# Peptides against a protein of PDB entry 7SID: the designs that were tried, part 51

Target 1, 151 residues: chain A of PDB entry 7SID
Amino acid sequence: LHMYLMLLKELPGEEYPLPMEDVLELLKPLSNVCSLYRRDQDVCKTILNHVLHVVKNLGQSNMDSENTRDAQGQFLTVIGAFWHLTKERKYIFSVRMALVNCLKTLLEADPYSKWAILNVMGKDFPVNEVFTQFLADNHHQVRMLAAESIN

## One batch from the design tools (peptide; aimed at target 1 S35 G73 T77)

Design b2_p30_4_s2 (made by RFdiffusion4, then SolubleMPNN; from b2_p30_4, 9 letters changed)
Fold by OpenDDE base, seed 5:
Structure b2_p30_4_s2 (fold): chain B 151 residues (1-151), chain A 30 residues (1-30)
Amino acid sequence: as target 1 above (151 residues)
Amino acid sequence: DEEEERRRREEEEEEEFLKELEEELKRRKE
């Protein structure tokens, strides 16, 4: 786990996007790691903060390539899972804050949700619509971060 | 008691995490 978290942390950001093949390689274990540690709040918030670099890489890639679509799909599956569990109040506010920041970054890269669409239980949820739900979060800081992100 | 002390420690950890997140967001906006 720690080794994987270090790899995520050291991933180049928006200024230096990785080849999509490398992004795919990094995403391969992500779903399994998130699933394994889904009950560990500290691990979850750490993962969500580190995957911001992946979001930035996905947003800078050619959207027409097969590898890009594959990477986006793998990533969105994980984000959709976190969002779904958040709807059920499974995570503390710090994890929700990290998720809001991920969604904010997605909106910056894809403001019209052309590719940033969460598929949860067979239904599609555009991230711009999902993000609006955090404006009504129970925690003050989550609401404030969401509000600041759209202004 | 021990339960209250545990709660206080968790709140402090969450507060520190929130500060780090806010600082990082500030840096990204610059």
Scores: peptide ipSAE 0.023, ipTM 0.401, DockQ to the pose 0.028
OpenDDE base, seeds 1, 2, 3, 4: peptide ipSAE 0.033, 0.021, 0.020, 0.022; ipTM 0.492, 0.486, 0.470, 0.435; seeds 1, 4 fail the geometry check

Design b2_p30_4_s3 (made by RFdiffusion4, then SolubleMPNN; from b2_p30_4, 14 letters changed)
Fold by OpenDDE base, seed 4:
Structure b2_p30_4_s3 (fold): chain B 151 residues (1-151), chain A 30 residues (1-30)
Amino acid sequence: as target 1 above (151 residues)
Amino acid sequence: REEEERRRREEKERKEFLEELKKELERMKK
């Protein structure tokens, strides 16, 4: 796990976007890792913080390519899982804050949630709608972060 | 030429990174 987290930390950010093919390869195992450590709050927080680089890459990509759509789908699956567990109150505020940051980045790329739609349990949740729900989060810092992100 | 070589090296390093990541992820699954 430690090595994995170190590797994630070394991912190129927005300044140096990854080719979509690389993003896709990275995302393939990500869901499994998240599932393995879904109950570890600290690990989840770290993962969410590191995947911001992926989100930034997705936001800068051309949405018309098949690889982009595939990558977006895989990423949204991961985010959807975190969102789902958040709704089930499985994550502490620090994890939720990290999730909000991810959602913020998605909204910057897709403010109208044309593609940024979470599918959880067969239902679609536009990220803009999901993000708005964090304005009512139980933790003040999460609410504040969400509010600041809208402006 | 030097810039091209640099880009090639960076690409190689990125590929190696991703491969290492995959290996690590597989180890974690075990």
Scores: peptide ipSAE 0.039, ipTM 0.485, DockQ to the pose 0.021
OpenDDE base, seeds 1, 2, 3, 5: peptide ipSAE 0.029, 0.024, 0.039, 0.028; ipTM 0.478, 0.451, 0.484, 0.454; seed 1 fails the geometry check

Design b2_p30_4_s4 (made by RFdiffusion4, then SolubleMPNN; from b2_p30_4, 10 letters changed)
Fold by OpenDDE base, seed 1:
Structure b2_p30_4_s4 (fold): chain B 151 residues (1-151), chain A 30 residues (1-30)
Amino acid sequence: as target 1 above (151 residues)
Amino acid sequence: EEEERRREEEKKEEEEFLKELEKELERRKS
C-alpha cells in the first residue's frame, strides 16, 4: 500500500501529464486497494488525496483515446463507490473532504460532466449534480469546500 | 488481443469492487 501511494503521490503535475498507458498501469490495482481498505477511514482519505494527481492527468488527456476512456472509467468507478458509501454515511468528514477535492478537480476539467459521470447501482450521476449535494453536508468544512469550488 | 484482455481484467476488478461494497452495505443493514 505504501509503495503504491507513493507512486500516486509522485505523479507529475497537469502541465506534464503521464502517458495514458502509465496512468492505466497505476489504476490497475486501485479498485482492489480501495476495496480492501474501504473500512479504514485514514487509508481511504490518503488514497483519495493521492489520486488527485490521477485526476489532473485524466483532465489533460485526449478524450478520444481508448486508453483515456478506459482510465476515466476505472477512476470514476472508484469515485462512484466512495460517493455511494458517503451517501450511506460511512465516511467521516476528512474522507468526504478528500472526495470533494477529487470532484472539484473533475469539474475543473469537465465542467459540464461530459465524461465525468458516476455510475452507481446501475444509474448515472453527473458529477456536476453530485457535487452540489455537498453544499448541504453536515460538516461545515465540507460545505465550505464545496461552496468555494463552485467557480 | 492482450490489450483487450487487460481491459476485461480491469473491468472485472471494477465490478468486483462495487459488488464487494454493495455486499458490505447489505451486511451492515442486516
Scores: peptide ipSAE 0.048, ipTM 0.541, DockQ to the pose 0.041
OpenDDE base, seeds 2, 3, 4, 5: peptide ipSAE 0.030, 0.029, 0.031, 0.029; ipTM 0.498, 0.490, 0.499, 0.493

Design b2_p30_5 (made by RFdiffusion4)
Pose (drawn by RFdiffusion4):
Structure b2_p30_5 (pose): chain A 151 residues (1-151), chain P 30 residues (1-30)
Amino acid sequence: as target 1 above (151 residues)
Amino acid sequence: EFKEKLEELEEELEEEFEEAEEELEEEEEE
């Protein structure tokens, strides 16, 4: 777990992007890793805080081949699963704050929501519309974080 | 084709959740 978190945190870089196949290799076990630790709030928070670093390489669309959409779908389905589980009051405010940070990073990467769309229950939600929902949260810290990052 | 891949990834993720929960229940029973 430590090895995987370290690789996720360190390998992606903004100045010189990784090949997309490497991004796919990084994102391949993430779904299983998240499945194991679905119950644990601390691990989930740590996982989200470490995966928010992959958006810098994911946002590149110059080489928009099939690998780009595959990696974007692989990441967006995990993010959408966390959001859906959060809507059902399944996570504490720490995981919600980490998800807010991830969504803020996604908004930074794709302002026009060309590709950053969460898919859940056969429906699609643009990240910008989803982000404004956190202004009505039950925890003050998450509301303040969303209000401050609304820019 | 892309939406179909998203549906397949969602279904695989739901199966992984169910499998990890069944393995934890079996370990608690032992």

Design b2_p30_5_s1 (made by RFdiffusion4, then SolubleMPNN; from b2_p30_5, 13 letters changed)
Fold by OpenDDE base, seed 2:
Structure b2_p30_5_s1 (fold): chain B 151 residues (1-151), chain A 30 residues (1-30)
Amino acid sequence: as target 1 above (151 residues)
Amino acid sequence: SYKKKLEELEKELEELFKEAEKKEKELLEK
């Protein structure tokens, strides 16, 4: 886990986007890692914080290739899982904060949720709609972050 | 270099996950 997180942290920034193939390789183990540590709040928070670089990379990609769609899909699956568990009140506010940051970045890249759509339990949820729900979060900091992200 | 490190890690994780799944299955079968 720690090795994975380290590699995730070492991802090149937005200034130097990775090839989509490299992004795909990074995303491959992510779902499994998240599943194994889904109950560990600290790990989840850390993962969400580090995957921000992935979101930025995906957002800058204008290739619209099969690889891009695949990477987007894999990433959204992970985000969808986090959101789903959030709906079940399984995550503390700090994890939700990290999730909101991810969603914020997604909205910056795709304001109208053309591709940023979460599929959970067979149903599609546009990220813009999902994000709006955090404006009514029980924790004030989450609400504030969500509000600041829109403005 | 980064790609190679990532590939190596993926292999290690794959083995770890397989082992974890096996253990989980064993626990459920008890």
Scores: peptide ipSAE 0.087, ipTM 0.526, DockQ to the pose 0.070
OpenDDE base, seeds 1, 3, 4, 5: peptide ipSAE 0.083, 0.069, 0.082, 0.085; ipTM 0.518, 0.543, 0.522, 0.521

Design b2_p30_5_s2 (made by RFdiffusion4, then SolubleMPNN; from b2_p30_5, 14 letters changed)
Fold by OpenDDE base, seed 1:
Structure b2_p30_5_s2 (fold): chain B 151 residues (1-151), chain A 30 residues (1-30)
Amino acid sequence: as target 1 above (151 residues)
Amino acid sequence: SYKEKMEKLEEELKKKFEEAEKEELKKLLE
């Protein structure tokens, strides 16, 4: 886990995005890692913080590429899982903060949620609609972060 | 190919959620 997270942390930013093939390889174990540690708040927070680099890479790629769609799908599956568990009230505010940051970055890349759509239990949820729910979060810092992100 | 991959991924995720729910239920029954 630690080695994998370190690798994610070292991903380049928007200036020099990785080839999508490399992104796919990095995403491959992500779902399993998240599932294994879904009940560990600290690990979940760390994962969400580190995958911000992945979001930046996904937003800079050709949307018509099959590899891009594949990478986006795998990533959105992970984000969708975190959001689903958040709705089930399984995560503390610090994890929700990290999730909001991920959603913020997605909205920056796709403001109208053309591709940023979460599929949870067979239903589609556009990220822009999902994001507005955090404006009513029980924790003030989460609400504040969400509010600042859309301004 | 993409469609098949997504379907597989969705199915795997569904199973994980179901397992999670079962585990939570077990905790409630303790």
Scores: peptide ipSAE 0.168, ipTM 0.682, DockQ to the pose 0.192
OpenDDE base, seeds 2, 3, 4, 5: peptide ipSAE 0.120, 0.113, 0.155, 0.174; ipTM 0.572, 0.631, 0.670, 0.688; seeds 4, 5 fail the geometry check

Design b2_p30_5_s3 (made by RFdiffusion4, then SolubleMPNN; from b2_p30_5, 13 letters changed)
Fold by OpenDDE base, seed 1:
Structure b2_p30_5_s3 (fold): chain B 151 residues (1-151), chain A 30 residues (1-30)
Amino acid sequence: as target 1 above (151 residues)
Amino acid sequence: SYKEKMEKLEKELEELFKEAEEKELKELLE
């Protein structure tokens, strides 16, 4: 896990995005890693913080290739899982903060949720609609971050 | 290189997942 998180952290920035093929390889184990540590708040927070680099990489791709769609799908599956568990009140505020930050980055890349759509339990939830739910979060810092992200 | 690191990661994760599966199996057999 530690090595995986370090790889996520070392992803190239916006200046030189990784080939989508490399992004796919990086995303391949992500779902399983998240599943294994879904009950560990600290690990979940760390994962969400590090996947921000993935979001930035995915958002800059203007190519609607099969690899891009596949990468987006795999990533959104993970984010959707975190969001779903958040709705079930399984995560503390710090994890929710990290999730909101991920969603914020997604909105910046896709303001109209053309591709940023979470599929949870067979239902589609556009991120722009999902994001508004955090405006009513029980924790003030989560609400504040959500509010600042929309403006 | 990044590619080499990814290959190493994949190998380690495969082992991790295998261990997790084995643990789950053991728990089911108890």
Scores: peptide ipSAE 0.019, ipTM 0.356, DockQ to the pose 0.066
OpenDDE base, seeds 2, 3, 4, 5: peptide ipSAE 0.018, 0.018, 0.024, 0.017; ipTM 0.376, 0.373, 0.511, 0.450; seeds 2, 4 fail the geometry check

Design b2_p30_5_s4 (made by RFdiffusion4, then SolubleMPNN; from b2_p30_5, 15 letters changed)
Fold by OpenDDE base, seed 5:
Structure b2_p30_5_s4 (fold): chain B 151 residues (1-151), chain A 30 residues (1-30)
Amino acid sequence: as target 1 above (151 residues)
Amino acid sequence: SYKEKMKELEEQLEQLFEQAEQERLLQELL
């Protein structure tokens, strides 16, 4: 886990984009890691904080590339799962903060939600619509972060 | 498809989370 988290932490962002093939390799174990540590709030927060760099890489790539679509899909799988559990009130505010930051970064990369769409229980939810739900979060810092992100 | 994988992951995480909470609750009752 720690080795993987360190790798995610050191992932280059927009300044030094990685080949999409490398991004795919980094994303490959992510779902399993999230599953293994699903109830560990600190690990979940750390994962969400570190994958911000992945979002930046995905947003900079050609959307018409098959590898890009694959990477986007794998990433959105993880984010969708976290959002689903957030709706079920399984995560503390600090984890929700990290998720909001991920969604914020997605909106910056894809303002019109062309690819940033979460599929939850077979239904598609554009990130821009998902993001507005955090404006009503029970924790004031989450609400503030959400509000600041769209202003 | 990635949509199917997403749905599966959501369900798996939810199930595992709930299982863990039940185990913790059981431990607290003992």
Scores: peptide ipSAE 0.027, ipTM 0.505, DockQ to the pose 0.336
OpenDDE base, seeds 1, 2, 3, 4: peptide ipSAE 0.021, 0.027, 0.022, 0.027; ipTM 0.419, 0.498, 0.491, 0.491; seed 2 fails the geometry check

Design b2_p30_6 (made by RFdiffusion4)
Pose (drawn by RFdiffusion4):
Structure b2_p30_6 (pose): chain A 151 residues (1-151), chain P 30 residues (1-30)
Amino acid sequence: as target 1 above (151 residues)
Amino acid sequence: LEERKEKLEEFLEAADEKYLEKALEDLEEE
């Protein structure tokens, strides 16, 4: 777990992007990793805080081949799954704050929501519309974080 | 393997089916 979190946090870089096949190799076990630790709030918070670093390489669309969409779907389905589970009151405010940070990073990466769309229950939600929902949260810290990052 | 499949399905229950099938195929290869 430590090895995988370290690789996720360190390998992606903004100045010189990785090949997309390497991004796919990085994102391949993430679903299983998240599946093991679904119950644990601390691990989930750590996982989100470490995966928010892949959006810098994921946002590149110059080489928009099939691998790009495959990696974007692989990441967006995990993010959408966390968001759906959060809507059902399944996570504490720490995981919600980490998800807010992830969504803010996604909004930074794709301002026009061309590709950053969460898919859940057969429906699609743009990240910008989902982000404004956190202004009505039941925890003051998450609301303040969303209000401050609304820019 | 069956316990890991069940946990994966529970985690990705509301997700896109294409990526669930792919995650199950990758899990079987492991």

Design b2_p30_6_s1 (made by RFdiffusion4, then SolubleMPNN; from b2_p30_6, 14 letters changed)
Fold by OpenDDE base, seed 1:
Structure b2_p30_6_s1 (fold): chain B 151 residues (1-151), chain A 30 residues (1-30)
Amino acid sequence: as target 1 above (151 residues)
Amino acid sequence: LEELKKKLLEFMKAGPKEEVEKQLKNLEEE
């Protein structure tokens, strides 16, 4: 457990696109990990900060690839879970900040939410609609971060 | 750095979910 947390915190940023195979390997178990640590604000923030690099890789990939679609789906599942718990007010502002950064990166790749759609509890939530809700976040820094994407 | 990433991936692949869950439950009960 401690080893995992340390490794997660030390995960380097990516300057170049990762092979899609590596992305898939990261995402496959990640949903379970996120579920286990969903109550730990620091862990959640760390996870979201590091998966940001995965999002960037997804945006640079060929969306017609089967592996890309698979990775997309797995990633959206994770983000959807964080979004769901955010709506239930389970996360502090710093976690929401990290989530907004992920959503911003998704919107850079898919501004009109053609594929960036969160499915939570059987309902679809386009990321662009989800993102606009952060413009009215209770915390000023979250609102400001969300507003930066519009400028 | 690449080695660290590899170790993380391998750890995640090993699927210690049940063990981690057990440990977390134990910590919550303390």
Scores: peptide ipSAE 0.022, ipTM 0.423, DockQ to the pose 0.043
OpenDDE base, seeds 2, 3, 4, 5: peptide ipSAE 0.018, 0.022, 0.016, 0.022; ipTM 0.430, 0.434, 0.403, 0.423; seeds 2, 4 fail the geometry check

Design b2_p30_6_s2 (made by RFdiffusion4, then SolubleMPNN; from b2_p30_6, 19 letters changed)
Fold by OpenDDE base, seed 3:
Structure b2_p30_6_s2 (fold): chain B 151 residues (1-151), chain A 30 residues (1-30)
Amino acid sequence: as target 1 above (151 residues)
Amino acid sequence: LKELEQKLLDFLSAGPQEEVQRELENLRKE
C-alpha cells in the first residue's frame, strides 16, 4: 500500500501525461485497495488526493481508444463507490472535500458529463448532477468548495 | 509498474496479518 500510494503521488504532471497503458496498470489494484481500507478515513483521503493526477491524465487524453475507455471506466467505478458511501454518511468532511476536488477536476475535463458518469447500483449519475448535491452538504467548507468550483 | 502491482496484489491477498499491519503503520508514518 505504501509503495502504491507513493507511486500515485509521484505521477508526472500535466506537462507530461502518462501513457494510458501505465494509467491502466495503476488503476488495476486501486479498487481493491479502496475496498480494503474503506473504513480508514485518512487512507481514503490520501487516495482521493493522489488520484487527482489520474483524473488530470484522463482528462487530457484526446484519444478515444479502448484503453482510454477502460481506464475511465475503472476510475469512475472507484469514484462512484466513494460517492455512494458518502451518501450513506460513511465519510467525514475532509474525505468529502477530497472527493469534491476529484469531481471538480472531472468536470473541468468533461463539463457536460459526456463520459464522466458514475454508475452505482445499475443507475447512471452524471458527475455534473452529482456535484451540485455537495452545494447542500452539511459541512460549510464542503459547500464552499463546491460553490467556488462552479464559478 | 507491473512488478509493483503484482507485489502489491500478492501482499494484500496472501500477506500475513502482521505484515499487513506493519505496512499500514509505515504508511501512516509518512
Scores: peptide ipSAE 0.016, ipTM 0.364, DockQ to the pose 0.044
OpenDDE base, seeds 1, 2, 4, 5: peptide ipSAE 0.015, 0.017, 0.015, 0.011; ipTM 0.373, 0.377, 0.362, 0.332; seed 2 fails the geometry check

Design b2_p30_6_s3 (made by RFdiffusion4, then SolubleMPNN; from b2_p30_6, 13 letters changed)
Fold by OpenDDE base, seed 2:
Structure b2_p30_6_s3 (fold): chain B 151 residues (1-151), chain A 30 residues (1-30)
Amino acid sequence: as target 1 above (151 residues)
Amino acid sequence: LEELEEKLLEFMKAGPEEEVEKALEELKKE
């Protein structure tokens, strides 16, 4: 899993979308990695920053594909977990900023939250609704980032 | 996916709360 984290850090951004099969392979161990490093703020921040590339790939994919839906589900599960713990104030502002960037990217790909919906404890939370909550974040930089992302 | 989400969330919550809070406080100082 540490090896996975290292690989994740080495993944460069690409102008072209990755094959969905590659995205899936990347996402498969992600939930486990996030669980293991849930208390490591730096690792969480790093993970959130690197999965931005995945979001961009998902936004350009055919949503009717089973693999796309699977990838979206796996990704949104992780984001939902981070958001949930954020609501419980378990993450510092820098991690929250990274999360906001993920949410921003999701909204760019899906501004009406058609598929960008976080399911947490059996309840659905559209990302657009989740995103607006960061406008009231306790940290000014998070609020500013959220506000800038709306424009 | 729902089962996975629940499992992930529970796992992420697990552990001594005091240690988590202490770690967070330390990180916030940086």
Scores: peptide ipSAE 0.021, ipTM 0.464, DockQ to the pose 0.090
OpenDDE base, seeds 1, 3, 4, 5: peptide ipSAE 0.020, 0.019, 0.015, 0.020; ipTM 0.462, 0.451, 0.435, 0.454; seed 1 fails the geometry check

Design b2_p30_6_s4 (made by RFdiffusion4, then SolubleMPNN; from b2_p30_6, 15 letters changed)
Fold by OpenDDE base, seed 4:
Structure b2_p30_6_s4 (fold): chain B 151 residues (1-151), chain A 30 residues (1-30)
Amino acid sequence: as target 1 above (151 residues)
Amino acid sequence: MEELKKKLLDFLKAGPKEEVDKALEDLEKS
């Protein structure tokens, strides 16, 4: 895990987008890692902060392909899990902040939630609708971040 | 940076998933 997080931290930014194949490889273990460390707030925050890079790469993909859809699906599964646990008040504000940033980036890539739909417990939740819920977050910084994202 | 990216990808391919899967399995058994 330490090596994974360390290397993930050093990934290049938007200036050097990752090929979709690489994104897929990054996402493959992510769900399991998130599940394993779901109660470790620091790990969750770190993961969410660094998957922003992945989200940006997903958003920069101009080609709708099977790989893109696969990557989107895998990523949305992870985000959905974090959101679900957030609804259950399992995450501190800093984790929620990171999640909001992820959702913001998703909305930038897909403003109308054509593909950015969280499937949680068999139900679909468009990210644009999910995002607005953070405007009413209990923590002021989360609300502020969400509000800034709308502007 | 490209080298680090490659290292990350190699790391992810080499075993972390399997290790995580095993850890999850162990947790499920407990």
Scores: peptide ipSAE 0.016, ipTM 0.357, DockQ to the pose 0.047
OpenDDE base, seeds 1, 2, 3, 5: peptide ipSAE 0.016, 0.015, 0.013, 0.016; ipTM 0.359, 0.359, 0.334, 0.348; seed 5 fails the geometry check

Design b2_p30_7 (made by RFdiffusion4)
Pose (drawn by RFdiffusion4):
Structure b2_p30_7 (pose): chain A 151 residues (1-151), chain P 30 residues (1-30)
Amino acid sequence: as target 1 above (151 residues)
Amino acid sequence: EEEEEEEEEEKEEEREERLEEEEEEFLNAE
């Protein structure tokens, strides 16, 4: 777990992007890793805080081949699964704050929501519309974080 | 040209089904 979190945190870089096949190799075990630790709040928070680093390489669309959409779908389905589970009151405010940070990073990467769309229950939600929903949260710290990052 | 379009549609469907199965596995995990 430590090895995987370190690789996720360190390998992606903004100045010189990785090949997309390497991004796919990084994102391949993430679904299973998240599946094991679904119950644990601390691990989930740590996982989200470490995966928010892959958006810098994911946002590149110059080489918009099939691998780009595969990797974007692989990441967005996990983010959408976390958001759906959060809507059902399944996570504490720490995981919600980490998800807010992830969503803020996604909004930074794709302002127009061309590709950053969460898919859940056969429906699609743009990240920008989902982000404004956190202004009505039950925890003051998450609301303040969303209000401050609303820019 | 028609066979190339049909191969592209089959790849899109296989990708959608893989992503749906991985999403359902995580949501139903214990």

Design b2_p30_7_s1 (made by RFdiffusion4, then SolubleMPNN; from b2_p30_7, 14 letters changed)
Fold by OpenDDE base, seed 1:
Structure b2_p30_7_s1 (fold): chain B 151 residues (1-151), chain A 30 residues (1-30)
Amino acid sequence: as target 1 above (151 residues)
Amino acid sequence: SEEEKRKKEEREEKRKKELEEIEQKILNAE
């Protein structure tokens, strides 16, 4: 786990994005890690913080590529799962803040949610609409982070 | 062409199945 998370943390940013093939390889174990540690708040927070680098790579890729669509789909499915569990009140505020940061990064890359759409149990949730819900979060720090992200 | 359409549909179905598996792994974890 720690080795994988460290790898995610050290991914290159927007200046030198990874080939989408490499992104796909990095996404393969992600769902397994999330599954194993979904009940661990600290690990979930760390995962969400470290996958921010993946979002940056997804935003600057060729949108017409099959690999891009595959990578976006896999990543958004993971984020959608975290969103769903958040709605079920499974995560404390610090995890929700990390999720907001992920959503913020997605909106920066796709402000109108053309591709940044969460699909949970067959239903689509555009990230911009999902993000708006955090403006009414029960925790003040989450609301503030969401508000600052829009402005 | 019809063949291209078929291949595209097969790829999309494969993707859909894979995403469903990912979702189930996380949402139904013990």
Scores: peptide ipSAE 0.583, ipTM 0.889, DockQ to the pose 0.866
OpenDDE base, seeds 2, 3, 4, 5: peptide ipSAE 0.578, 0.579, 0.579, 0.580; ipTM 0.887, 0.886, 0.887, 0.888

Design b2_p30_7_s2 (made by RFdiffusion4, then SolubleMPNN; from b2_p30_7, 15 letters changed)
Fold by OpenDDE base, seed 5:
Structure b2_p30_7_s2 (fold): chain B 151 residues (1-151), chain A 30 residues (1-30)
Amino acid sequence: as target 1 above (151 residues)
Amino acid sequence: SSKEKEEEEKRKKEREEKLKKEEQKILNAV
């Protein structure tokens, strides 16, 4: 876990995007890690904070390739799962903050939710629609972060 | 090409099935 998290942390930003093939390799264990540690708030927070770099890489790829679609799908599946568990009140505010930051970054990369769509339990949820729900979050800091992201 | 469309749909289906499995791993994890 720690080694994987370190790898996520060390991902280059949008200035030096990784090849999509490398992004795919990095995403492969992500769902397993998330499933194993879904009940650990600190680990979930850390994961969400570190995958921000993945979002940046995905957003820079303007290619309509199979690898891009695959990478986007794998990433969005994880985000969708965290979103779903958030709706089930499984995560404390600090984790929700991290999730909002991920969604914010997705919206920056895809303002019109052309590809940034969460599919959860067979239903599609555009990220912009999901994001607006955090404006009504029970925690004031989450609401504030969401509100700031719109401006 | 019809063959190209068929292959594209096949890949799409395979990807969707894979993603569904990954989703279930997270959502149904103990």
Scores: peptide ipSAE 0.538, ipTM 0.861, DockQ to the pose 0.913
OpenDDE base, seeds 1, 2, 3, 4: peptide ipSAE 0.537, 0.538, 0.535, 0.537; ipTM 0.861, 0.862, 0.860, 0.861

Design b2_p30_7_s3 (made by RFdiffusion4, then SolubleMPNN; from b2_p30_7, 21 letters changed)
Fold by OpenDDE base, seed 4:
Structure b2_p30_7_s3 (fold): chain B 151 residues (1-151), chain A 30 residues (1-30)
Amino acid sequence: as target 1 above (151 residues)
Amino acid sequence: SAAAAAAEAAREAARQAELEKEQQRILNAT
């Protein structure tokens, strides 16, 4: 786990995007890791914070590429899961903060929600719609972060 | 072609099905 998290952390930013093939390789174990540690708040927070770099890479690629679609799908699947579990009150504020940051980054990369759509239980939820829900979060820091992202 | 379109649709459906399985593992993990 720690080695994997380190790899995620060391992903280059938007200035030097990784080839999508490399992004896919990094994403492959992500869902499994999330599954194993979904109840560990600290690990979930760390994962969400580190995958911010993935979002930057996803936004720099050709949207028509099969690899891009695959990467986006795998990533959004995880984000969708975290969002769903958040709605079920499974995560503390620090995890929700990290999730909001992910959603913010997604909106920056895809402001029109062309690909940034969470699919949960077969239903589509545009990230912009999902994001606005955090404006009413129970924790003030989450609300503040969400509000900051809209301004 | 219609055949190519059908093939692509099938591929997309398969991708979505796999993603749903992955998501379900997260949501139902113990």
Scores: peptide ipSAE 0.603, ipTM 0.890, DockQ to the pose 0.851
OpenDDE base, seeds 1, 2, 3, 5: peptide ipSAE 0.600, 0.602, 0.600, 0.603; ipTM 0.888, 0.889, 0.888, 0.891; seed 5 fails the geometry check

